# Ledger of designs, part 26: peptides against a protein of PDB entry 7AL2

Target 1, 85 residues: chain A of PDB entry 7AL2
Amino acid sequence: YEIMLIRPKTIDDINYVVDQVLEESNPVILDLSFLEKESPANFKLAGEKIKQMRSNYGAEALLLSRCNDKNLIIIAPKGVSLVRK

## One batch from the design tools (peptide; made by RFdiffusion4, then SolubleMPNN)

Design b2_p13_8_s1 (from b2_p13_8, 8 letters changed)
Fold by OpenDDE base, seed 5:
Structure b2_p13_8_s1 (fold): chain B 85 residues (1-85), chain A 13 residues (1-13)
Amino acid sequence: as target 1 above (85 residues)
Amino acid sequence: DPSFEEFLKLANS
Protein backbone atom coordinates (compact mmCIF):
# COMPACT_ATOMS: atom_id res chain seq x y z
CA TYR B 1 0.00 0.00 0.00
CA GLU B 2 0.89 3.67 -0.22
CA ILE B 3 0.70 6.30 2.48
CA MET B 4 -1.14 9.34 1.20
CA LEU B 5 -0.55 12.85 2.52
CA ILE B 6 -3.17 15.51 1.96
CA ARG B 7 -4.39 18.81 3.33
CA PRO B 8 -8.00 18.74 2.16
CA LYS B 9 -9.59 21.99 1.08
CA THR B 10 -12.78 20.88 -0.69
CA ILE B 11 -15.49 18.26 -0.52
CA ASP B 12 -13.77 16.55 -3.44
CA ASP B 13 -10.64 16.27 -1.33
CA ILE B 14 -12.63 14.76 1.52
CA ASN B 15 -14.14 12.19 -0.81
CA TYR B 16 -10.68 11.46 -2.16
CA VAL B 17 -9.59 10.56 1.36
CA VAL B 18 -12.56 8.23 1.71
CA ASP B 19 -11.70 6.56 -1.57
CA GLN B 20 -8.07 6.11 -0.57
CA VAL B 21 -8.95 4.45 2.71
CA LEU B 22 -11.91 2.33 1.65
CA GLU B 23 -11.25 1.55 -2.00
CA GLU B 24 -7.47 1.65 -2.25
CA SER B 25 -6.75 0.48 1.31
CA ASN B 26 -4.15 3.20 1.74
CA PRO B 27 -3.44 4.94 5.03
CA VAL B 28 -3.87 8.69 4.84
CA ILE B 29 -2.14 11.38 6.85
CA LEU B 30 -4.47 14.37 6.84
CA ASP B 31 -3.89 17.95 7.80
CA LEU B 32 -7.34 19.26 8.66
CA SER B 33 -6.12 22.74 9.57
CA PHE B 34 -7.44 24.34 6.39
CA LEU B 35 -10.96 23.03 6.84
CA GLU B 36 -10.97 23.80 10.54
CA LYS B 37 -10.08 27.41 9.88
CA GLU B 38 -11.85 28.08 6.60
CA SER B 39 -14.93 25.86 6.45
CA PRO B 40 -16.69 24.73 9.61
CA ALA B 41 -19.22 22.83 7.52
CA ASN B 42 -16.63 20.85 5.60
CA PHE B 43 -14.59 20.31 8.75
CA LYS B 44 -17.65 18.74 10.33
CA LEU B 45 -18.20 16.69 7.19
CA ALA B 46 -14.64 15.40 7.30
CA GLY B 47 -15.09 14.41 10.91
CA GLU B 48 -18.31 12.59 10.14
CA LYS B 49 -16.65 10.71 7.29
CA ILE B 50 -13.82 9.65 9.57
CA LYS B 51 -16.27 8.46 12.21
CA GLN B 52 -18.21 6.55 9.57
CA MET B 53 -15.07 4.84 8.32
CA ARG B 54 -14.18 3.88 11.88
CA SER B 55 -17.59 2.62 12.89
CA ASN B 56 -18.66 0.93 9.66
CA TYR B 57 -15.47 -0.22 7.95
CA GLY B 58 -12.99 -0.91 10.72
CA ALA B 59 -10.73 2.02 9.98
CA GLU B 60 -8.52 3.34 12.76
CA ALA B 61 -7.66 6.98 13.37
CA LEU B 62 -5.06 8.68 15.53
CA LEU B 63 -4.32 12.33 16.21
CA LEU B 64 -0.67 12.96 15.42
CA SER B 65 -0.31 16.64 16.20
CA ARG B 66 -2.46 19.66 16.87
CA CYS B 67 -0.79 23.03 17.02
CA ASN B 68 -1.27 26.53 15.68
CA ASP B 69 -1.29 25.70 11.98
CA LYS B 70 -1.54 21.92 11.87
CA ASN B 71 -4.21 19.37 12.66
CA LEU B 72 -2.58 16.10 11.70
CA ILE B 73 -4.48 12.83 11.79
CA ILE B 74 -3.60 9.44 10.41
CA ILE B 75 -6.41 7.16 9.32
CA ALA B 76 -5.59 3.57 8.48
CA PRO B 77 -7.76 1.03 6.71
CA LYS B 78 -8.71 -2.22 8.37
CA GLY B 79 -5.68 -4.46 8.49
CA VAL B 80 -3.12 -1.73 9.01
CA SER B 81 -2.21 -1.39 12.66
CA LEU B 82 -1.41 1.97 14.20
CA VAL B 83 1.06 1.61 17.04
CA ARG B 84 1.81 4.40 19.49
CA LYS B 85 5.05 4.21 21.48
CA ASP A 1 -21.98 10.10 18.99
CA PRO A 2 -19.12 12.17 20.30
CA SER A 3 -18.09 15.25 18.39
CA PHE A 4 -15.05 15.19 16.17
CA GLU A 5 -13.24 17.44 18.60
CA GLU A 6 -13.99 15.06 21.42
CA PHE A 7 -12.61 12.26 19.28
CA LEU A 8 -9.44 14.22 18.69
CA LYS A 9 -8.98 14.77 22.40
CA LEU A 10 -9.42 11.08 23.08
CA ALA A 11 -7.04 10.11 20.29
CA ASN A 12 -4.40 12.49 21.57
CA SER A 13 -4.51 11.22 25.13
Scores: peptide ipSAE 0.035, ipTM 0.643, DockQ to the pose 0.140
Fold by OpenDDE base, seed 1:
Structure b2_p13_8_s1 (fold): chain B 85 residues (1-85), chain A 13 residues (1-13)
Amino acid sequence: as target 1 above (85 residues)
Amino acid sequence: DPSFEEFLKLANS
């Protein structure tokens, strides 16, 4: 598989993340800082999509880093284990 | 940050 990196800015970008996780079975490292600052509605939507992927498809999500200009999350499809050491 | 807390609630619960 591939690991995708993206800083989503639009709904299309959010849907791209969903497609990568569910259709391509690729982990995604995404920076949500743009949505968090510029679009509360789309930031909430992104969170809801992540919940749906976790609840319905066995995806796993983990916060990697949060600071003033970054909000990094990894989303792994079912079968890719995220382990914190 | 309430927006981030809301995200965590959705993504991690």
Scores: peptide ipSAE 0.035, ipTM 0.650, DockQ to the pose 0.152
Fold by OpenDDE base, seed 4:
Structure b2_p13_8_s1 (fold): chain B 85 residues (1-85), chain A 13 residues (1-13)
Amino acid sequence: as target 1 above (85 residues)
Amino acid sequence: DPSFEEFLKLANS
């Protein structure tokens, strides 16, 4: 698999993330800082999509880093385990 | 940040 890195800005970008996780089985490292600052509605939508992937498809999500100019979250498809040690 | 806290609830809870 590949690890995708994206800073989504649009609904199309959010759907791209969903496709990468569910269809391609690729982990995605997201920088959500753009959506958080520029579109509260799409930021909420992204969270709901992540919840759906967790609840229905066994995806996992983990916060990697939060600072002034980045909000990094990894989403892993089922079969790629995120382990905190 | 309430918006981020809400996101974390959805993504990590």
Scores: peptide ipSAE 0.035, ipTM 0.650, DockQ to the pose 0.152
Fold by OpenDDE base, seed 3:
Structure b2_p13_8_s1 (fold): chain B 85 residues (1-85), chain A 13 residues (1-13)
Amino acid sequence: as target 1 above (85 residues)
Amino acid sequence: DPSFEEFLKLANS
C-alpha cells in the first residue's frame, strides 16, 4: 500500500481521503488544521466521515500531533494495524 | 458515537 499525505481544504479533498481509505486501502495522514481554522462546517464533515469509517468499515484513527498550527491524524484501513509503543 | 473532539481526546490519551 501507499501512505497518502494531505491537508484537505475542500469537500473534494475530504472525499479523496474517504476513497483512499475505503477503495484503495491506503493509510492517510491528514492535517486538519486548514479546515479547523477556515471551515467549521467542513471540519465537522471530515470528523463525521472519520467516525463513519471507524464505525462501519473497521478503520482506525490516531492523533499524531495537536498544536497551534497542526492537527495531524492518521487514518488506517481495516487491514493496517496502528501500534503505539 | 462520541463527538469528534471527544474522539481526539481519546486518541491523544
Scores: peptide ipSAE 0.033, ipTM 0.635, DockQ to the pose 0.142

Design b2_p13_8_s2 (from b2_p13_8, 8 letters changed)
Fold by OpenDDE base, seed 4:
Structure b2_p13_8_s2 (fold): chain B 85 residues (1-85), chain A 13 residues (1-13)
Amino acid sequence: as target 1 above (85 residues)
Amino acid sequence: DPSFQEFLELANS
């Protein structure tokens, strides 16, 4: 698999993330800082999509870093385990 | 989404 890196800015970008996780089985490292600052509605949508992937498809999500200019989250598809040690 | 952010922060506890 590949690890995708993206800072989504549009609904199309959000759907791209969903496709990468569910269809391609690729982990995605997301920076949600753009959506959080520029589009509260799309930020909420992204969160709902992530929740759906966790609840319905066994995806996992983990916050990697949060600061003024980034909100980094990894989303892993089922079969790629995120392990904290 | 506060609920999502809270979930992620809990995961990092």
Scores: peptide ipSAE 0.033, ipTM 0.636, DockQ to the pose 0.123
Fold by OpenDDE base, seed 5:
Structure b2_p13_8_s2 (fold): chain B 85 residues (1-85), chain A 13 residues (1-13)
Amino acid sequence: as target 1 above (85 residues)
Amino acid sequence: DPSFQEFLELANS
């Protein structure tokens, strides 16, 4: 698999993340800082999509870093284990 | 979504 990196800015970007996780089985490291600052509606949508992937498809999510200009999350598809050392 | 962010913070703990 590939690890995708993206800072989503649009609904299309959010759907791209969903496709990568569910259809391509690729982990995604995403920065939600743009949506959080610029589009509360799309930030909410992104969060709902991530929750849906966790609840319905066995995806796993982990906060990597949250600071002033970053909101970094890794979301892994079912079968890819996130291990913390 | 504040509940989502709370989840992420807990996951990092």
Scores: peptide ipSAE 0.034, ipTM 0.639, DockQ to the pose 0.125
Fold by OpenDDE base, seed 3:
Parts: sequence; C-alpha cells; structure tokens
Structure b2_p13_8_s2 (fold): chain B 85 residues (1-85), chain A 13 residues (1-13)
Amino acid sequence: as target 1 above (85 residues)
Amino acid sequence: DPSFQEFLELANS
C-alpha cells in the first residue's frame, strides 16, 4: 500500500481521503488545520466521515500532533494496524 | 463536533 499525505481544503479533498481509505486501502495522514480554521462546516463533515469509516468499515484513527498550526491524524484501513510503543 | 474532539483526545492518550 501507499501512505497518502494531504491537508484537505475542500469537500473534494475529503472525499479523496474516503476513497483512499475505503477503495484503495491506503493509510492517510491528514492535517485538518485548514478546515478547522477556515471551514467549521467542512471540519465537521471530515469528522463525521472519519467516524463513519471507523464505525462501519473497521478503520482506525490516531492523533499524531495537535498544536497551533497542526492537526495531524492518521487514518488506517481495516487491514493496517496502528501500534503505539 | 464535540464527540470528534473527545475522540481525538482519547486517541492521543
């Protein structure tokens, strides 16, 4: 698989993330800082889609970093294990 | 989404 990196800015970007996780089975490292700052509606949408992927498709999510300029999350498809040491 | 933020905090712990 490939690991995709994206800082989504639009609904199209959010749907791209969903396609990568569910259709391509690729983990995605997201920076949600743009949406959080610039589009509360699309930030909420992104969160809902992440929850749906976790609840309905067995995806996992992990917060990597949260600070003033970053909101980094990794989303892994069902077959990819996220391990913390 | 407050539930999403709570999830993020839980994932970070």
Scores: peptide ipSAE 0.032, ipTM 0.630, DockQ to the pose 0.130
Fold by OpenDDE base, seed 1:
Structure b2_p13_8_s2 (fold): chain B 85 residues (1-85), chain A 13 residues (1-13)
Amino acid sequence: as target 1 above (85 residues)
Amino acid sequence: DPSFQEFLELANS
């Protein structure tokens, strides 16, 4: 698999993340800081999609970093385990 | 978004 890195800016980007996790089985490292600042509606949508992937498809999510200009999350598809030591 | 913040706390736990 590949690890995708993206800072989503549009709904198309959000759907790209969903496709990478669910269809391609690729982990995705997301920076949600753009959506959080520029589009509260799309920020909410991104969160809902992540929740849906966790609830319905066995995806796993982990917050990597949260500060003023970053909101980094890794989303792993079912079958790729996230291990924190 | 409160629901997303709750999600982040769960993911970070």
Scores: peptide ipSAE 0.034, ipTM 0.636, DockQ to the pose 0.130

Design b2_p13_8_s3 (from b2_p13_8, 9 letters changed)
Fold by OpenDDE base, seed 4:
Structure b2_p13_8_s3 (fold): chain B 85 residues (1-85), chain A 13 residues (1-13)
Amino acid sequence: as target 1 above (85 residues)
Amino acid sequence: DESFKEFEELANS
């Protein structure tokens, strides 16, 4: 698999994340800082999509960092384990 | 921590 990195800015970007996780089975590292600042609605939408992937498809989501205007989250598809060491 | 709490709240929204 590949690890995708994206700072979503649009709904299309959000849907891209969903496609990568669910259809391509690729982990995605997201920076949600743009949406959080610029679009509360799309930020909420991103959260809904993350919830759906976790609840319905067994994806894992983990906060990587929230500092310095970054809001980094990794979403891993089912079968890719996120491990803290 | 609070940052993770905020993330969880987002994920559960």
Scores: peptide ipSAE 0.037, ipTM 0.630, DockQ to the pose 0.329
Fold by OpenDDE base, seed 2:
Formats: sequence, C-alpha cells, structure tokens
Structure b2_p13_8_s3 (fold): chain B 85 residues (1-85), chain A 13 residues (1-13)
Amino acid sequence: as target 1 above (85 residues)
Amino acid sequence: DESFKEFEELANS
C-alpha cells in the first residue's frame, strides 16, 4: 500500500481521503487545520466521515499532533494496524 | 513507549 499525505481544503479533498481509505486501502495522514480554520461546515463533515469509516468499515484513526496550525491525524484502513508502544 | 505519549485515539476505542 501507499501512505497518502493531504491537507484537505474542499469537499473533493475529503472525498478523496474516503476513497483512499475505503477503495484503495491506503493509510492517509491528513492535516485538518485548514478546514478547522476556514470551513467549520467542512471540518464537521470531515469528522463525520472519519467516524463513519471507523464505525462501519473498521478503519482506525489516531491523532498525531495538535498544535498551532496543525491538526494531524492518521487514518488506517482495515488490515493496517496502528500500534502505540 | 514514551515516544508515543502524545499520540492518542481520535475517538474512544
């Protein structure tokens, strides 16, 4: 698999993340800081999509970093394990 | 591992 890196800015970007996780089975490291700052509605949508992927498709999501201008999350598809050691 | 202390689940698991 490939690991995708993206800072979503649009609904198209959000759907791209969903496609990468569910259709391509690629982990995605995404920075939600743009949406959080610029589009509360799309930030909420991104969160809902992440919850849906976790609840319905066995994806895992882990917060990597939360600081000024960064909101880094990794989403792993089913079959790719995120392990904290 | 202390190196992962700042990593946390996005939601309850």
Scores: peptide ipSAE 0.036, ipTM 0.655, DockQ to the pose 0.101; fails the geometry check
Fold by OpenDDE base, seed 3:
Structure b2_p13_8_s3 (fold): chain B 85 residues (1-85), chain A 13 residues (1-13)
Amino acid sequence: as target 1 above (85 residues)
Amino acid sequence: DESFKEFEELANS
């Protein structure tokens, strides 16, 4: 598999993330800082999509870093285990 | 934002 890196800015970007996780089975490292600052509605949408992927498709998610300039999350498809040592 | 807050709590647990 491939690991995708993206800082979503649009709904198209959010849908790209969903496609990568659910259809391509690729983990995605997300920076949600743009949406958090510029589009509360799309930030909420992104959160809903991540929740749905976890609840309905067995995806895992882990917060990597959150500060003033970053909101980094990894979302992994079912079958790719996120392990913290 | 409530759904995302729930997600963040789970991600940090």
Scores: peptide ipSAE 0.047, ipTM 0.688, DockQ to the pose 0.130
Fold by OpenDDE base, seed 5:
Structure b2_p13_8_s3 (fold): chain B 85 residues (1-85), chain A 13 residues (1-13)
Amino acid sequence: as target 1 above (85 residues)
Amino acid sequence: DESFKEFEELANS
């Protein structure tokens, strides 16, 4: 698999993340800082999509960094374990 | 999962 990196800006980008995780089985490191700043609605949507992937498809998600201009989340498809040391 | 819970709070705020 590949690890995808994206800073979503649109609904299309959010759906791209979903496709990468569920259809391509690729982990995604996503920066949600744009959506958080520019679109509260799409930021919430992204969060809901992540919750759905966790609840329904066995995905894991972990906050990597929350600081200035960064809101980094990794979401991994089922079968890829996320381990924090 | 505590780290992600923090994100969830932000997403739902």
Scores: peptide ipSAE 0.035, ipTM 0.637, DockQ to the pose 0.869

Design b2_p13_8_s4 (from b2_p13_8, 6 letters changed)
Fold by OpenDDE base, seed 3:
Structure b2_p13_8_s4 (fold): chain B 85 residues (1-85), chain A 13 residues (1-13)
Amino acid sequence: as target 1 above (85 residues)
Amino acid sequence: DPSFEEFLELAES
């Protein structure tokens, strides 16, 4: 698989993430800092999509880093295990 | 912020 990195800015970008996780079975590292600052509606939408992927498709999500200019989350498709040491 | 906390609840639980 490939690991995709994206800082989504639009609904198209959010849908791209969904396609990568569900259709391509690729983990995605997201920087949600743009949406959090610039589009509360799309930030909420991204969260809803992540919830749906977890609830319906067995995806897993983990916060990687949170600071002033970063909001990094990894979304792993079913079959890719996220392990913390 | 509240929107971030809401997002974490959606993403992590």
Scores: peptide ipSAE 0.041, ipTM 0.658, DockQ to the pose 0.150
Fold by OpenDDE base, seed 2:
Structure b2_p13_8_s4 (fold): chain B 85 residues (1-85), chain A 13 residues (1-13)
Amino acid sequence: as target 1 above (85 residues)
Amino acid sequence: DPSFEEFLELAES
């Protein structure tokens, strides 16, 4: 698989993330800081999509870092395990 | 850092 890195800015980008996780089975490292700053609605949408992927498709997600200029999330598709030690 | 669930709650609010 490939690991995709993206800082979503549009709904199309959010849907790209969903497609990568669900259809391509690629983990995605997201920086949600743009959406958080520029579009509360799309930020909410991104969060809802992540929750849906976790709840309905067996994806895992982990907050990597959150600060004023970063909001880094990794989402792994079913079959790719995120392990914390 | 906050928990992921804490982040989701914020995102959905």
Scores: peptide ipSAE 0.036, ipTM 0.654, DockQ to the pose 0.655
Fold by OpenDDE base, seed 5:
Structure b2_p13_8_s4 (fold): chain B 85 residues (1-85), chain A 13 residues (1-13)
Amino acid sequence: as target 1 above (85 residues)
Amino acid sequence: DPSFEEFLELAES
């Protein structure tokens, strides 16, 4: 698999993340800082998509870092284990 | 369901 890195800015970007996790089985490292600052609606949408992937498809999500300019999470598809050392 | 922000807080801990 590949690890995708993206800072989503549009609904198309959000859907791309969903496709990567569910269809391509690729982990995605997300920076949600743009959506959080610029589009509360799309930020909420991204969160709902992540929850759906966790609830319905066995995806796993972990917050990596949150500061003033970053909101980093990793989403792993089912079968990829996230391990904190 | 918890809010996305609440989820992030849980994931961070």
Scores: peptide ipSAE 0.032, ipTM 0.642, DockQ to the pose 0.139
Fold by OpenDDE base, seed 4:
Structure b2_p13_8_s4 (fold): chain B 85 residues (1-85), chain A 13 residues (1-13)
Amino acid sequence: as target 1 above (85 residues)
Amino acid sequence: DPSFEEFLELAES
């Protein structure tokens, strides 16, 4: 698999993340800071999609970093384990 | 976005 990295800015980007996780079975490291700052509605949508992937498809999500300029989350599809050592 | 690009650089190093 590939690990995709993206800072979503549009709904299309959000859907791209969903497709990568669910259809391509690729983990995605995403920075939600743009949406959080620029589009509360799309930020909420992104969160809802992440929750759906976790709840319905067994995806895992882990906060990597949260600071003033970053909101980094990794989403792993079912079958790809996120392990903290 | 430069901050994310910086993150990418660090992740790829």
Scores: peptide ipSAE 0.026, ipTM 0.527, DockQ to the pose 0.036

## One batch from the design tools (peptide; made by RFdiffusion4, then SolubleMPNN)

Design b2_p14_1_s1 (from b2_p14_1, 7 letters changed)
Fold by OpenDDE base, seed 1:
Structure b2_p14_1_s1 (fold): chain B 85 residues (1-85), chain A 14 residues (1-14)
Amino acid sequence: as target 1 above (85 residues)
Amino acid sequence: MKESEKFIDEVANS
């Protein structure tokens, strides 16, 4: 698999993330800082999509870093294990 | 993983 890196800015970007995780089975490292700052609605939508992928498809999510202007989280499809040591 | 879930919930409730 490939690991995708994206800082989503639009709904199309959010849907791209969903497609990468569910259709391509690729982990995605997300920076949600743009959405948090510029689009509360799409920020919320991104969170809902992550919850849906976890709930319905067994995806995993792991927070990598949270600070000012950076919200990094990795979303992995079922079968790709995320482990914090 | 607990912290990740809390963050995701926070995002989804924005």
Scores: peptide ipSAE 0.595, ipTM 0.916, DockQ to the pose 0.816
Fold by OpenDDE base, seed 2:
Structure b2_p14_1_s1 (fold): chain B 85 residues (1-85), chain A 14 residues (1-14)
Amino acid sequence: as target 1 above (85 residues)
Amino acid sequence: MKESEKFIDEVANS
């Protein structure tokens, strides 16, 4: 698989993330900082999509970093385990 | 993972 990195800015970007996780089975490292600042509605939507992928498709989500400039989370498809040591 | 879930809930409830 490939690991995708994206800082989504649009609904199309959010749907791209969903496609990568569910259709391509690729983990995605997301920076949500743009949406958090520029689009509360799409920020909320991104969160809802992540919850749906976790609940319905067995995806995992792990917060990597949160600071003023970055809001990083990795979403992994079912079959790719995220492990904290 | 609990922190991550809490964060996602925060995002989804924003």
Scores: peptide ipSAE 0.592, ipTM 0.915, DockQ to the pose 0.856
Fold by OpenDDE base, seed 3:
Structure b2_p14_1_s1 (fold): chain B 85 residues (1-85), chain A 14 residues (1-14)
Amino acid sequence: as target 1 above (85 residues)
Amino acid sequence: MKESEKFIDEVANS
């Protein structure tokens, strides 16, 4: 598989993340900082999509970092294990 | 994990 890196800015970007995780079975490292600052609606939508992927498709999510300029989380498809040491 | 769940809930409920 491939690991995708993206800082979503649009709904198309959010749907790209969903397609990568569910259709391509690729983990995605997300920076949500743009949506958090510029679009509360799409920030919320991104969160809802992550919850749906976890609840309905067995995806895993792991928070990587929160700071002023980064809001990083990795989403992994079912079968890819995320481990914190 | 647990803290990740809390964060995702925070985002989804913003």
Scores: peptide ipSAE 0.596, ipTM 0.916, DockQ to the pose 0.882
Fold by OpenDDE base, seed 4:
Structure b2_p14_1_s1 (fold): chain B 85 residues (1-85), chain A 14 residues (1-14)
Amino acid sequence: as target 1 above (85 residues)
Amino acid sequence: MKESEKFIDEVANS
């Protein structure tokens, strides 16, 4: 698989993440900082999509970093283990 | 991870 990196800006970007995780089985590292700042609605939507992927498809999510500059989380499809050491 | 879940819930409920 590939590890995708994206800083979503639009709904299309959010859907891209969903497609990568569910259809392509690729982990995605997300920077949600743009949405958090520029679109609270799409920020919320992104969160909802992540929850849906976890709840319905067994995806796993791991917060990588939360600071003023970055808001990083990795979403992995079922079968890809995320481990913090 | 609990920390991640809390964050995601926060995002989804923002």
Scores: peptide ipSAE 0.596, ipTM 0.916, DockQ to the pose 0.838

Design b2_p14_1_s2 (from b2_p14_1, 4 letters changed)
Fold by OpenDDE base, seed 4:
Structure b2_p14_1_s2 (fold): chain B 85 residues (1-85), chain A 14 residues (1-14)
Amino acid sequence: as target 1 above (85 residues)
Amino acid sequence: MEESEKYIDSVANS
């Protein structure tokens, strides 16, 4: 698989993340800082999509870092384990 | 990871 990196800015970007995780089975490292600052609605939508992927498809999500400039979350498809060492 | 889960769960509620 490939690891995708994206800082989503639009609904299309959010849907891209969903496609990568569910259709392509690729982990995605997300920076949600743009949405959090610029679009509360799309930030919420992104969160809902993450929850759906976790609840319905066995995806795993992990917060990598949260600071002023970055809000990094990795979302991995079922079968890809995220491990903190 | 527990703090991670708490935050991730809260994203959809904001």
Scores: peptide ipSAE 0.403, ipTM 0.847, DockQ to the pose 0.791
Fold by OpenDDE base, seed 2:
Formats: structure tokens, sequence, C-alpha cells
Structure b2_p14_1_s2 (fold): chain B 85 residues (1-85), chain A 14 residues (1-14)
């Protein structure tokens, strides 16, 4: 698999993330800082999609870092384990 | 990880 990195800015970007996780089985490292600042509606939508992928498809999600200009979350498809040591 | 889950859940509630 590949690890995708994206800072979503549009609904198309959000759907791209969903496709990568569910259809391509690729982990995605998300930076949600743009949506958080610029689009509360799409920020909420991104969160809803993450919840749906976790609850319905066995995806995992983990906050990697949150600071002033970064909001990093990794989303892993079922079969790719996120392990904390 | 608990804090991570808390934040992730809050994103959809914003």
Amino acid sequence: as target 1 above (85 residues)
Amino acid sequence: MEESEKYIDSVANS
C-alpha cells in the first residue's frame, strides 16, 4: 500500500480521502488545519466521514499532532494497524 | 489515545 498525505481544502478532497481509505486501502495522513480555519461545514463533514469509516468499515484514526498550523490525523484502513509503543 | 479519540469525535460535532 501507499501512504497518502493531504491537506484537504474542498469536498472533493474529503471524498478523495474516503476513496483512498475504503477503495484503495491506503492509509492517509490528513492535515485538517485548512478546513478547521476556513470551512466549519467541511470540517464537520470530514469528521463525520472519519466516524463513518471507523464505525462501518473498521478504519482506525489517530491524532498525530495539533498545533497552530497543523492538525494531523492518520486514518488507516482495516488491516493496517496503528500501534503505540 | 484517549485524548486522540476525544478530539476526533469532537470534529464531527463542531
Scores: peptide ipSAE 0.403, ipTM 0.847, DockQ to the pose 0.779
Fold by OpenDDE base, seed 5:
Structure b2_p14_1_s2 (fold): chain B 85 residues (1-85), chain A 14 residues (1-14)
Amino acid sequence: as target 1 above (85 residues)
Amino acid sequence: MEESEKYIDSVANS
């Protein structure tokens, strides 16, 4: 698999993330900083999609870093384990 | 992981 990196800005970008995780079985490192700052609705939507992938498809998600310029979350498809040490 | 989950949930509930 590939690890995708994206800073989503639109609904299309959010759907791209979903497709990568569920259809392509690729982990995605997301930077949600744009949505958090610019679109409360799409920020919420992104969170809902992450929740849905976790609840319904066995995806795992982990916050990597949250600071002023980055809001990084990795979302991994079922079968790819995320471990914090 | 617990702190991570808390934040992720907050995104969905924002």
Scores: peptide ipSAE 0.410, ipTM 0.851, DockQ to the pose 0.802
Fold by OpenDDE base, seed 1:
Structure b2_p14_1_s2 (fold): chain B 85 residues (1-85), chain A 14 residues (1-14)
Amino acid sequence: as target 1 above (85 residues)
Amino acid sequence: MEESEKYIDSVANS
């Protein structure tokens, strides 16, 4: 698999993330800092999509870093384990 | 993992 890196700015970007996780079975490292700052609605939508992927498809999500200008979350499809040591 | 869950939930509920 590939690991995709994206800082979503649009709904299309959010749907791209969903497609990568569910259809391509690729983990995605998200930077949500743009949406959090510029679009509260799409920020919420992104969160809802993450929740749906976890609830319905067994995806796993982990916060990597949250600070001033980055908000990094990794989302892994079922079968790719996220482990913190 | 706990912090991740709490934050992700907060995003969805924002």
Scores: peptide ipSAE 0.410, ipTM 0.852, DockQ to the pose 0.818

Design b2_p14_1_s3 (from b2_p14_1, 5 letters changed)
Fold by OpenDDE base, seed 2:
Structure b2_p14_1_s3 (fold): chain B 85 residues (1-85), chain A 14 residues (1-14)
Amino acid sequence: as target 1 above (85 residues)
Amino acid sequence: MKESEEFIDSVANS
């Protein structure tokens, strides 16, 4: 698989993340900082999509970094294990 | 820091 990196800015970007995780089975490292700052509605939408992928498709999500400038989350499709040590 | 910790907690780390 490939690991995708994206800082989503639009609904199209959000749907791209969903497609990568569910259809392509690629982990995605995403930075939600743009949506958090610029679009509360799309930020919420992104969060709901992540929750749905976790609840319905066995995806996992892990916060990698949170600071003023970044909101980094990795989303892994089912079969790719995220391990905290 | 931006106020989104509660949202992040519900989205990730589970």
Scores: peptide ipSAE 0.257, ipTM 0.803, DockQ to the pose 0.121
Fold by OpenDDE base, seed 1:
Structure b2_p14_1_s3 (fold): chain B 85 residues (1-85), chain A 14 residues (1-14)
Amino acid sequence: as target 1 above (85 residues)
Amino acid sequence: MKESEEFIDSVANS
């Protein structure tokens, strides 16, 4: 698999994340900071998509870094385990 | 600062 990195800005970008996780089985490291600042609606949408992937498809999500200028989350598809030591 | 702390916590880390 490949690890994709993206800072989503549009709904198309959000759907890209979903496609990578569910269809391509690629982990995605995403930075939600743009959506959080510029589109509360799409920020919420992105969050709901992540919840859905976790609830319905066995994806895992882990917050990697959160500060005032970034919101970095890794989403892993089922079969790729996220382990924190 | 982040706008949706609780929301992020509901999205990840579980």
Scores: peptide ipSAE 0.249, ipTM 0.803, DockQ to the pose 0.122
Fold by OpenDDE base, seed 4:
Structure b2_p14_1_s3 (fold): chain B 85 residues (1-85), chain A 14 residues (1-14)
Amino acid sequence: as target 1 above (85 residues)
Amino acid sequence: MKESEEFIDSVANS
């Protein structure tokens, strides 16, 4: 698999993330800082999509880093285990 | 403006 990195800016980007996780079975490292700042609605949408992937498809999501200009979350498909050691 | 705390609690690290 591939690990995708994206800083979503649009609904299309959010849907791209969903497709990568669910259809391609690729983990995605997300920087949600743009949506958080520029579009509360799309930020909420991204959250809903992540929750749906976790609830319905067994995806896992972990915070990687939160700082001034980053809001990094990894979302992994069910087949890819995220382990904190 | 910073909604990350509530977001993370609801969508990540579960």
Scores: peptide ipSAE 0.261, ipTM 0.810, DockQ to the pose 0.121
Fold by OpenDDE base, seed 3:
Structure b2_p14_1_s3 (fold): chain B 85 residues (1-85), chain A 14 residues (1-14)
Amino acid sequence: as target 1 above (85 residues)
Amino acid sequence: MKESEEFIDSVANS
């Protein structure tokens, strides 16, 4: 698999993340800082999509880094285990 | 930094 890195800015980007996780089975590292600052509606949408992937498809999501300029989340499809040591 | 504790709790690390 490939690990995708994206800082989504549009609905198309959000849907791209969904496709990568569910159709391609690729983990995605997202920086949600743009949406959080520039589009509250799309930020909420991104969150709902992540929740749906976790609830319905067994995806996992972990916060990697949260600071003033970054909001990094990794989303892993079912079959790719996220392990904290 | 925006406060989004509810978002993180609902989306990640749980």
Scores: peptide ipSAE 0.255, ipTM 0.802, DockQ to the pose 0.124

